# Peptides against a protein of PDB entry 4N7V: the designs that were tried, part 81

Target 1, 222 residues: chain A of PDB entry 4N7V
Amino acid sequence: TLRSITSPLVAHRLKPIRQKTKKAVVSILDSEEVCVELVKEYASQEYVKEVLQISSDGNTITIYYPNGGRGFPLADRPPSPTDNISRYSFDNLPEKYWRKYQYASRFVQLVRSKSPKITYFTRYAKCILMENSPGADFEVWFYDGVKIHKTEDFIQVIEKTGKSYTLKSESEVNSLKEEIKMYMDHANEGHRICLALESIISEEERKTRSAPFFPIIIGRKP

## One batch from the design tools (peptide; made by RFdiffusion4, then SolubleMPNN)

Design b2_p17_7_s3 (from b2_p17_7, 7 letters changed)
Fold by OpenDDE base, seed 4:
Structure b2_p17_7_s3 (fold): chain B 222 residues (1-222), chain A 17 residues (1-17)
Amino acid sequence: as target 1 above (222 residues)
Amino acid sequence: MFKEIEEEINKEYEKEL
C-alpha cells in the first residue's frame, strides 16, 4: 500500500514555494495544496503534461492532464484543471502515481524541516524548532557563530573556526570538548523549552479552533 | 532556505522522477 511507503503529506502552515527541476515543478500554493507538474520539453518549449494536485492534508489527490493530454505551456503557476479530472483518496491512489506522490511528500517534508514553527531567542542564540515531524529539526544559531543542527538522525556542529562535524551517537556527544559541551547544553535546554511550548500552544490552538498560532516567535534578539 | 531546498530537491528528483 501507499501508506506502507509514506504517510499523507502535511502542508499546513507552509509558505508558498515553486521549485522547478528538469522534468517536474513542485509547488506549495497559497491554499497550502501541493502540485506536482510533470514537464516535457518539445521544440524548445516546456509543457505540463500531467498535474497531481494534493490537498494540504495529503488525503485527496486530484490528477489531470492539461489540454487533453497535449500539454499546457509551463507558466509561473500550475495550469488550471481541465475537464478530464480524476480524484482519489490517499488509500485509493493508483500505484502508478505512488512515486510522484512520494516525491511530493519528500519535498513537503524537506520544506517542513526548513520552516520555522517556533523561534526562540535566548541570551546566547536563536533557536528554531521546525515544522517537520516526527522528530522536528532543531537549529541553534549562536550569536558568536557556533551552529548546532539537530535532526532525528544526527547532530551537526559548526564551530567558530568553521570546523564542522556530525554526531550520530551519545558516545560521540560525550566525547565533545568542554567548550562545545556548553553550547550543546544550551541547545538542549532551548530544545526542551521549544518542545514544551509547542505542546502548550498546540493544546490552546486545539481548544480555540481559531486561526493557527504557529509560527510563533518568543523573545527578541539581544 | 531556498538554496538548500533546491539542492536537496534535485537529488530527490533524480531518484524519484
Scores: peptide ipSAE 0.039, ipTM 0.747, DockQ to the pose 0.157; fails the geometry check
Fold by OpenDDE base, seed 3:
Structure b2_p17_7_s3 (fold): chain B 222 residues (1-222), chain A 17 residues (1-17)
Amino acid sequence: as target 1 above (222 residues)
Amino acid sequence: MFKEIEEEINKEYEKEL
């Protein structure tokens, strides 16, 4: 099943974006829907032959073929759906569209991993918890030039000298120089605080039933 | 941000679209 390969994409709170590649254009709309436009070139003109429009929660996929499959000239936004529209739930999406859904999902995941959810200024660093989940990316920009980037898969360190390296195991983390361990300790504390705040704020957001509280900024650079 | 995303998406999925 598609669900065994990926979860429904989540585009809530993401800013609109339009990214063109050779064969496709992927967009996050003002409505927070995600569109994949499949592009073909004919006579030096690009045409949109197929569109997947995915709801902000990833659970509904609308597929249409502009101009009965003849295509619509590529523009600055997806073509409007007209005739022969198919609507699927995530679990009922035909297998032929799974790779295209994964394409959209990966794009959204990348955007989320670069979209601040919580920005937290400490005494020593700017900490940023990103929107992706589970295991949100966490970046720490120390004011002295050190950077730590945590993902679910690795920790990247950039030292003051510009030396960079990636840690993929606990043993590698434990082998760090003492000076770097101090930065890591601070990063871990900032991470813990951001996760705690995320939980608390999300609970208040649920109770108020209002507009999203995120993204938020806590503190300011000294 | 956009260039990085484009490169990664192209590498992973463009050939299959």
Scores: peptide ipSAE 0.036, ipTM 0.729, DockQ to the pose 0.109
Fold by OpenDDE base, seed 2:
Structure b2_p17_7_s3 (fold): chain B 222 residues (1-222), chain A 17 residues (1-17)
Amino acid sequence: as target 1 above (222 residues)
Amino acid sequence: MFKEIEEEINKEYEKEL
């Protein structure tokens, strides 16, 4: 099943973006829907041959073939749907479209990993908890130039000298220089605080059932 | 932010479709 390889994508709270590759254009619309345009080149012109439009919650996929399948010239936005439109639920999506959906999902997840959910200014750093889940990315930009980037899979450190390295295990973290450990300790504290605030704010958002509370900024740059 | 995303998307997913 599609669910065995990916969950429904979640594009809520994401800003509009349009990214072109050689074979596709992927977009997040103002409506927070996601579009995948499949692109083919003919006579030095790019044409959109197929469009997958995915709802913001990932549960509905609308597929259409512009210009009766002949293709529509690539433009700055997805072409309008034709009369021949197929609509599927996530669980009823034909397997032939799974790779395209997975591409959209990966794109959305990447955008989420770069989209601030909580920005927290401490005495020493700008901390940012991102929108991706589970294990949201967490970035710490120290005002002195040190950067720490935490993901579910690794921790990247950029030192004052510009030296950069990636830590993938607890043993590597424990082997850090004492100076770097101080930065890591501060980053971890900021991370804990952001996670706690995320939980509290999300609970209040659930209770209120109003417009999204996120993204949120806590404090300001000194 | 968008520029960084674009570069990363091109790096990771250019060959997927």
Scores: peptide ipSAE 0.036, ipTM 0.733, DockQ to the pose 0.121
Fold by OpenDDE base, seed 1:
Parts: structure tokens; C-alpha cells; sequence
Structure b2_p17_7_s3 (fold): chain B 222 residues (1-222), chain A 17 residues (1-17)
């Protein structure tokens, strides 16, 4: 099943973006829908041959073939659906479209990993909890130039000198120089606070059923 | 595969941060 290789993509709260590659253009629309435009080149002109439009919750996929399958010239936005539109649920998506859906999902996950959910300014750093899940990315930009990037898989450290290294285990973290441990301790504190605030705010958001509370900014740069 | 995408995303969000 498609569910065995990916979960439904979630594009809520993401900013609009349009990214062109050689084979496709992927967009997040103002509606928070995701569009994958499959691009073919003919006589040095690019045409959109197929479009997958995916709902913001990832559960509905609309597929159409512009200009009766002849293709529509690539433009600054997806071509509008006209006729011969197919609509599928996530669990009923034909297997021939799974790779394209997975591509969209990976794109959205990447966007989410770069989309601030909580920005928290401390005395020493700008801390940012991102939108991706599980294990949201957490970035710490110290005002003195040190950077820490935490993901589910690793911790990247960039020192003042520009020296960069990746930590993949607790033993490596424990082997850090004391100076770097101080930065890590601050990063971990900021991370804990952001996670706690995320939980509290999300619960309040659920209760009020109002407009989204996120993204939020806490504090200001000193 | 997503390196170009990541670079473009970073450029856009760096302006906001």
C-alpha cells in the first residue's frame, strides 16, 4: 500500500513556494494545496503533461492532463484543470502515481523542516523549532556565530571558526569540548522550552478552534 | 535530488528569519 511507504503529506501553515527541477515543478499554493507538474521538453520548450494536485491534509489527490494530454506550456503557476479530471483518496491512489506522491511528500517534509513553528530569542541565541514531524528540526543561531542544528538523526555543530562536524550518538556528544558543551546545554534548554510551549499552545489551539496560533515568536533579539 | 530545493527554500526563509 501507499501507506506502507509514506504517510499523507501535511502542508498546513506552509508558505507558498514554487520550485522547478528538470522533471517537475512542485508548488505549495496559497490554499496550502500541493501541486506536482510533470514537465517534458519538446523543441527547447517545456510543457506540463500531467498535474497532481494534493490537498493540504494529503488525503485527496486530483490528477489531470493539461490540453487533452498534449501538454500546456510551463508558466509561473500550475495550469487550471479543465476536463478529464480524476479524483482519488490517499488509500485509493493508483500505484502508478505513488512515486510522484512520494516526491511531493518528501518536498513537503523538506519545506516543513525549514519552516519555523516557534522562534524563541534567548540572551545568547535565536532558537527555532521547525514544523516537520516526527522529531522536528531544531536550530540554534548563537549571536557570536556558533550554530547548532538538531534533527531526529544527528546534531550538526558549526563553530565560530567555521569548523563543522556532525554528532550521531550520545557518546560523541559527551566527548565534546567543555566550551562546546556550554552551547549544547543552552541549545537543549531552548529545545525543551520550545517543546513545552508547543504542547501547551497546541492544546489551547485545539480548545479554541480559532485561526492557527503558529508560527509564533517569543522574545526579541537583545 | 533535493539540494537545489533546499537552497531555494533556505533563501526564502532566511529573509523571514
Amino acid sequence: as target 1 above (222 residues)
Amino acid sequence: MFKEIEEEINKEYEKEL
Scores: peptide ipSAE 0.026, ipTM 0.630, DockQ to the pose 0.536

Design b2_p17_7_s4 (from b2_p17_7, 7 letters changed)
Fold by OpenDDE base, seed 3:
Structure b2_p17_7_s4 (fold): chain B 222 residues (1-222), chain A 17 residues (1-17)
Amino acid sequence: as target 1 above (222 residues)
Amino acid sequence: MFKEIEEAIDKRYEEEI
């Protein structure tokens, strides 16, 4: 099943973006829906032959073929759905569309990993918890130039000298120089605080049934 | 921020479609 290889994408709270590649254009719309436009070139003109429009919660996929499959000239936005429209739930999506859905999902995941959910200014650093889940990316930009980027898979450190390295195990983390451990300790504390605030704010958001509270900014640069 | 994303997605996922 599709669910065995990916989860429904989640595009809530993401800003609009449009990214063109050779074979496709992927967009997050103002509506927070995601569109994949499949592009073909003919006579030095690019045409959109197929569009996958995915709901912001990833659960509904609308597929259509502009001009009955003849294609629509590539523009600055997806063409409107007109011809050969099909609507699927995530669990009923035909297998032939799975790779295209996965492409959209990976794009959204990448965007989420670069989209601030919580920005927290400490005495020493700007801390940013990103939108991706589970295991949201966490970046710490120390005011003195040190940078730490935490993901579920690794920790990247950029020192004041510009020296950069990646840590992938506890052993490597434990082998850090004492000076770097101090930065790591601060980063970990900021991370803990952001996760705690995320939980509290999410609960209040649920109770109020209002517009989303995120993204939020806590504190200010000294 | 989006520029970095654009470069990254193009590099890694262009051939998946």
Scores: peptide ipSAE 0.034, ipTM 0.686, DockQ to the pose 0.117
Fold by OpenDDE base, seed 5:
Structure b2_p17_7_s4 (fold): chain B 222 residues (1-222), chain A 17 residues (1-17)
Amino acid sequence: as target 1 above (222 residues)
Amino acid sequence: MFKEIEEAIDKRYEEEI
């Protein structure tokens, strides 16, 4: 099943974007829907042959073939659905579209990993918890130039000199020089605080049933 | 395919900081 490969994408709170590749254009719309436009070139003109329009919660997929499948000239936005429209739920999506859905999902996850959910200013750093899940990216920009980027898979350190390295195990973290450990300790504390605040704020958001509270900014740069 | 997207997203992220 598709569900065994990926979960429904989540595009909530993401800013609009349109990114073109050789074979496709992927967009997040103002509506927070996600569109994958499959592009073909003919006579030096690019045409959109197929569109997957995915709801913001990833659960509804509308697939259509512009201009009766002949394609519609590539423009600055997805073409309107007019011909050969099919509507699927996530669990009923035909297998032939799974790869394209995965493409959209991976793109959204990437965007989420670069989208601030919580910005937290400490005495020493600007901390940013991102929107991706599970294991949201966490970045720490120390005011003295040190940078730490935590992902689910690794920790990247950029020292004042610009020296950069990646840590992928606890052993490597434990082998850090003492001065870097101090930065790591601060980063970890900021991370803990952001996660705690995320939980608290999310709960309040649920209770109030109001517009999204995120993204938020906590504190100010000294 | 994704390399181009990654580069674009990185650039966007830097611009948004």
Scores: peptide ipSAE 0.026, ipTM 0.652, DockQ to the pose 0.728
Fold by OpenDDE base, seed 4:
Structure b2_p17_7_s4 (fold): chain B 222 residues (1-222), chain A 17 residues (1-17)
Amino acid sequence: as target 1 above (222 residues)
Amino acid sequence: MFKEIEEAIDKRYEEEI
């Protein structure tokens, strides 16, 4: 099943973007829907031959073939669908479209990992909790130039000298130089605070049932 | 497949965050 290889994409709160590759254009629309336009070249002109439009919650996929399958010239936005439209749920998506859905999903996940959910300014650093899940990316930009990037899988450190390295285990973290441990301690504290705030704010958001509270900014740069 | 997208997003990240 599609579910065995990917979860429904989640594009909520993501800013609009349009990214062209050689064979496709992927977009997040103002509506937070995600579009994959499959591009073919003919006579030195690019045409959109197929469009997958995916709902913001990833559960509905609308597929259409512009201009009766002849293709529509590539433009600055997806072409409008014709009357011949196929609509699928996530669990009923034909296998022939799974790769394209995965492409959209990976794109959205990447965008989410680069989209601030909580920005928290401390005395020493700008901390950023991202939108991706599970295990949101967390970045710390120390004002003195040190950078720490935490993901679910690893921690990347960039020292003042520009030296960079990746830590993948607790053992490696524990073996850090004392000076770097101080930065790591601060990063971990900032991370804890951001996660706590996320939980509290999400609960209030649920109760209020209004517009999204995120993204938020806490504090300001000294 | 994602190299081009990754590069573009990284650039955007640097500009917007």
Scores: peptide ipSAE 0.029, ipTM 0.671, DockQ to the pose 0.799; fails the geometry check
Fold by OpenDDE base, seed 1:
Structure b2_p17_7_s4 (fold): chain B 222 residues (1-222), chain A 17 residues (1-17)
Amino acid sequence: as target 1 above (222 residues)
Amino acid sequence: MFKEIEEAIDKRYEEEI
């Protein structure tokens, strides 16, 4: 099943974006829907041959073929659906579309990993908890130039000199120079605070059932 | 596949954050 490969994509709270590759154009619309335009080149002109429009919660997929399958010239936005529109639920999506859905899902997950959910300014750094899940990315930009990027899989450190390295285990973290450990300690504290705030705010958001509270900014640059 | 996309997103991220 598709569910055994990926979960439904989640595009809530993401800002609009349109990104072209050779094979496709992927967009997040102002409606938070996700569009995959499959592009073919003919006589040095690019045409949209197929469109997958995915709901913001990832559960509904609308598929159509512009110009009766002949294709529509690539433009600055997805072509409007006309006739012969197919609508599928996530669990009923034909297997031939699974790869395209996965493409959209990976794009959304990447965007989420670069979309601030909580920005927290400390005396020493700008801390940012991102929208991706599970294990949201967490970035710390120290004002002196040090940068720490935490993901579910690793911690990347960029020192003042520009030296960059990746840590993948607790033992590697423990072997850091004392100077770097101070930055890591601050990053970890900021991370803990952001996670705590996320939990509290999410609970209040659930209770109020109003407009989204996120993204939020805590504090200010010194 | 996503390298070009990642670079574009990073650019946007740097501008917005």
Scores: peptide ipSAE 0.033, ipTM 0.692, DockQ to the pose 0.723

Design b2_p17_8_s1 (from b2_p17_8, 6 letters changed)
Fold by OpenDDE base, seed 2:
Structure b2_p17_8_s1 (fold): chain B 222 residues (1-222), chain A 17 residues (1-17)
Amino acid sequence: as target 1 above (222 residues)
Amino acid sequence: MEEIEEELDKRYEEELE
């Protein structure tokens, strides 16, 4: 099943964006729907042959073939749906579209990993917890130039000198220079605080039916 | 966001074949 390889994508709280690749253009719309435009080149012109429009919660997929399958010239936005439209639920999506859905899902996850959910200014750094899940990316931008980027899989460090390296195990973290450990300690504390705040704010958001509380900024740059 | 385009091409373009 599709569910065995991916969960429904979640595009809530994401800003509109349009990104072009060789074979596709993927967009997040103002409605927070996700569109995948499959692109073909003919006579030095790019055409949209197929469009997958996915709901913000990932559960509904609308598929259409512009201009009766002949395609429409690529524009600055997805082409309007034609009369021949197919609509599927996530669990009823034909297997032929699974890879395209997975592409959209991975795009959304990538965007989420770069979308601030909580921005927290400390005395020494700007801390940012991102929207992706599980294990949201966490970035720390120290005012003196040091940068730490935590993901589910690794920690990237950029030192004052510009030296950059990636840590993939706790043993590597423990072998860090003492001065870098100080930055890591601060980053970890900021991370803990952001996670705690996320939990508290999410709980309050659950109790209300108002507009989303996120993204949120706590404090300000000194 | 410019990094997104590069990452998509590098890792996920093959999924559309």
Scores: peptide ipSAE 0.033, ipTM 0.698, DockQ to the pose 0.134
Fold by OpenDDE base, seed 4:
Structure b2_p17_8_s1 (fold): chain B 222 residues (1-222), chain A 17 residues (1-17)
Amino acid sequence: as target 1 above (222 residues)
Amino acid sequence: MEEIEEELDKRYEEELE
């Protein structure tokens, strides 16, 4: 099943973006829907031959073939779905479209990993918890130039000297120089606080049933 | 945004084949 290889994509709170690759253009729309435009070149002109439009919650996929499948010239936005339209739920999506959905999902996840959910200014750093899940990326930009980037898979450290390295285990973290451990400790504390705030705010957001509370900014740069 | 483009091309373009 599609569900065995990916979960429904989640594009909520993401800003509109349009990215062109060799074979496709992928977009997040103002509506927070995701569009994959499959592109073919013909006579030095690019045409959109197929469009997958995915709902913001990833559960509905609308597929259409512009101009009766002949294609529509690539523009600054997806072509309008006027003809040859099919609508599927996530669980009923034909297998032939799974790779394209997965492409969209990976794109959204990448965008989420770069989209601030919580920005927290401490005395020493700008901390940013991102939108991706599970295990949201967490970045710490220290005002003195040190940077720490935490992901689910690794921790990247950039020191004042510009020296950069990646840590993939707790043993490597424990082997850090004492001066770097201080930065790591601060980063971890900021991370803990952001996660705690995320939980509290998300709960209140659920209760109020109003406009999203995220993204939020806490504190100010000294 | 440029970083995103590079990552998409390197990692995921083959999924559209």
Scores: peptide ipSAE 0.032, ipTM 0.708, DockQ to the pose 0.097
Fold by OpenDDE base, seed 3:
Structure b2_p17_8_s1 (fold): chain B 222 residues (1-222), chain A 17 residues (1-17)
Amino acid sequence: as target 1 above (222 residues)
Amino acid sequence: MEEIEEELDKRYEEELE
């Protein structure tokens, strides 16, 4: 099943964006829907042959073929759906569209990994918890130039000298220089705080049933 | 963003074939 490969994408709170690749244009719309436009070139003109429009919660997929499959000239936004529109739920999406859905999902995850959810200024650093999940990316920009980037898969460190390296195991983390361990300790504390705040704020958001509270900024740069 | 475009081309373009 598609669900065994990926979860429904989540585009809530993401800003509109339009990115063109060789074979496709992928967009997050003002409505927070996600569109994948499949592009073909003919006579030095690019045409949109197929469009997948995915709801912000990833659960509904609308597929249409502009101009009866002949294609519509590529423009600055997806072509409007006209005829032969198919609508699927996530669990009923035909297998032929699974890779295209995964493409959209990976794009959304990438955008989410670069979208601040919580910005937290400490005495020593700007900490940023991103929107992606599970295991949201966490970046720490120390005011002295050190940077730590945590993902679910690795920790990247950039030292004051510009020296950069990636840690992929606990053993490597434990082998860090003492000076770097101090930065890591601060980063971990900031991370813990951001996760705690995320939980608390999310709960209040649920109770109020109002507009999203995120993204939020806590504190100021000294 | 250019960074996102580059990542999409590198990692996911094959998914559309």
Scores: peptide ipSAE 0.033, ipTM 0.698, DockQ to the pose 0.134; fails the geometry check
Fold by OpenDDE base, seed 5:
Structure b2_p17_8_s1 (fold): chain B 222 residues (1-222), chain A 17 residues (1-17)
Amino acid sequence: as target 1 above (222 residues)
Amino acid sequence: MEEIEEELDKRYEEELE
């Protein structure tokens, strides 16, 4: 099943973006829907031959073929659906569209990993918890130039000198120079606080049932 | 945008083949 490969994409709170690649244009719309426009070139003109429009919660996929499959000239926005529209739920999406959905999902996940959910200013750093899940990216920009980027898979460190390296295990983290460990300790503390705030704010958001609380900024740069 | 594009092209464009 598609669900065994990926979960429904979640585009909530993401800013609109339109990214063109060789074979597709992927967009997050103002409505927070996600569109994948499959692009073909003919006579030096790019045409949109197929569009997957995915709801913001990823559960509904609307597929249409512009101009009856002849294609619509690529523009600054997805072509509007006019005819021959198919609508699927996530669990009923035909397998032939799974890879295209995965493409959209991965794009959204990438955007989420670069979308601040919580920005927290400490005495020493700007900490940012991103929107992606599970294991949201966490960036720490120290005011002295050190940067730590935590992902689900690794920790990247950029030192004051510009030296950059990636840590993929606890043993590597434990082998860090003492100077870097101090930064890591601060990063971990900031991360803990952001996760705690995320939980608290999410719960209050659920109770309030109003406009989204995220993204949020806590504190200010000294 | 450029960074996102490069990453998408590298990892995911093949899925659309």
Scores: peptide ipSAE 0.034, ipTM 0.686, DockQ to the pose 0.134; fails the geometry check

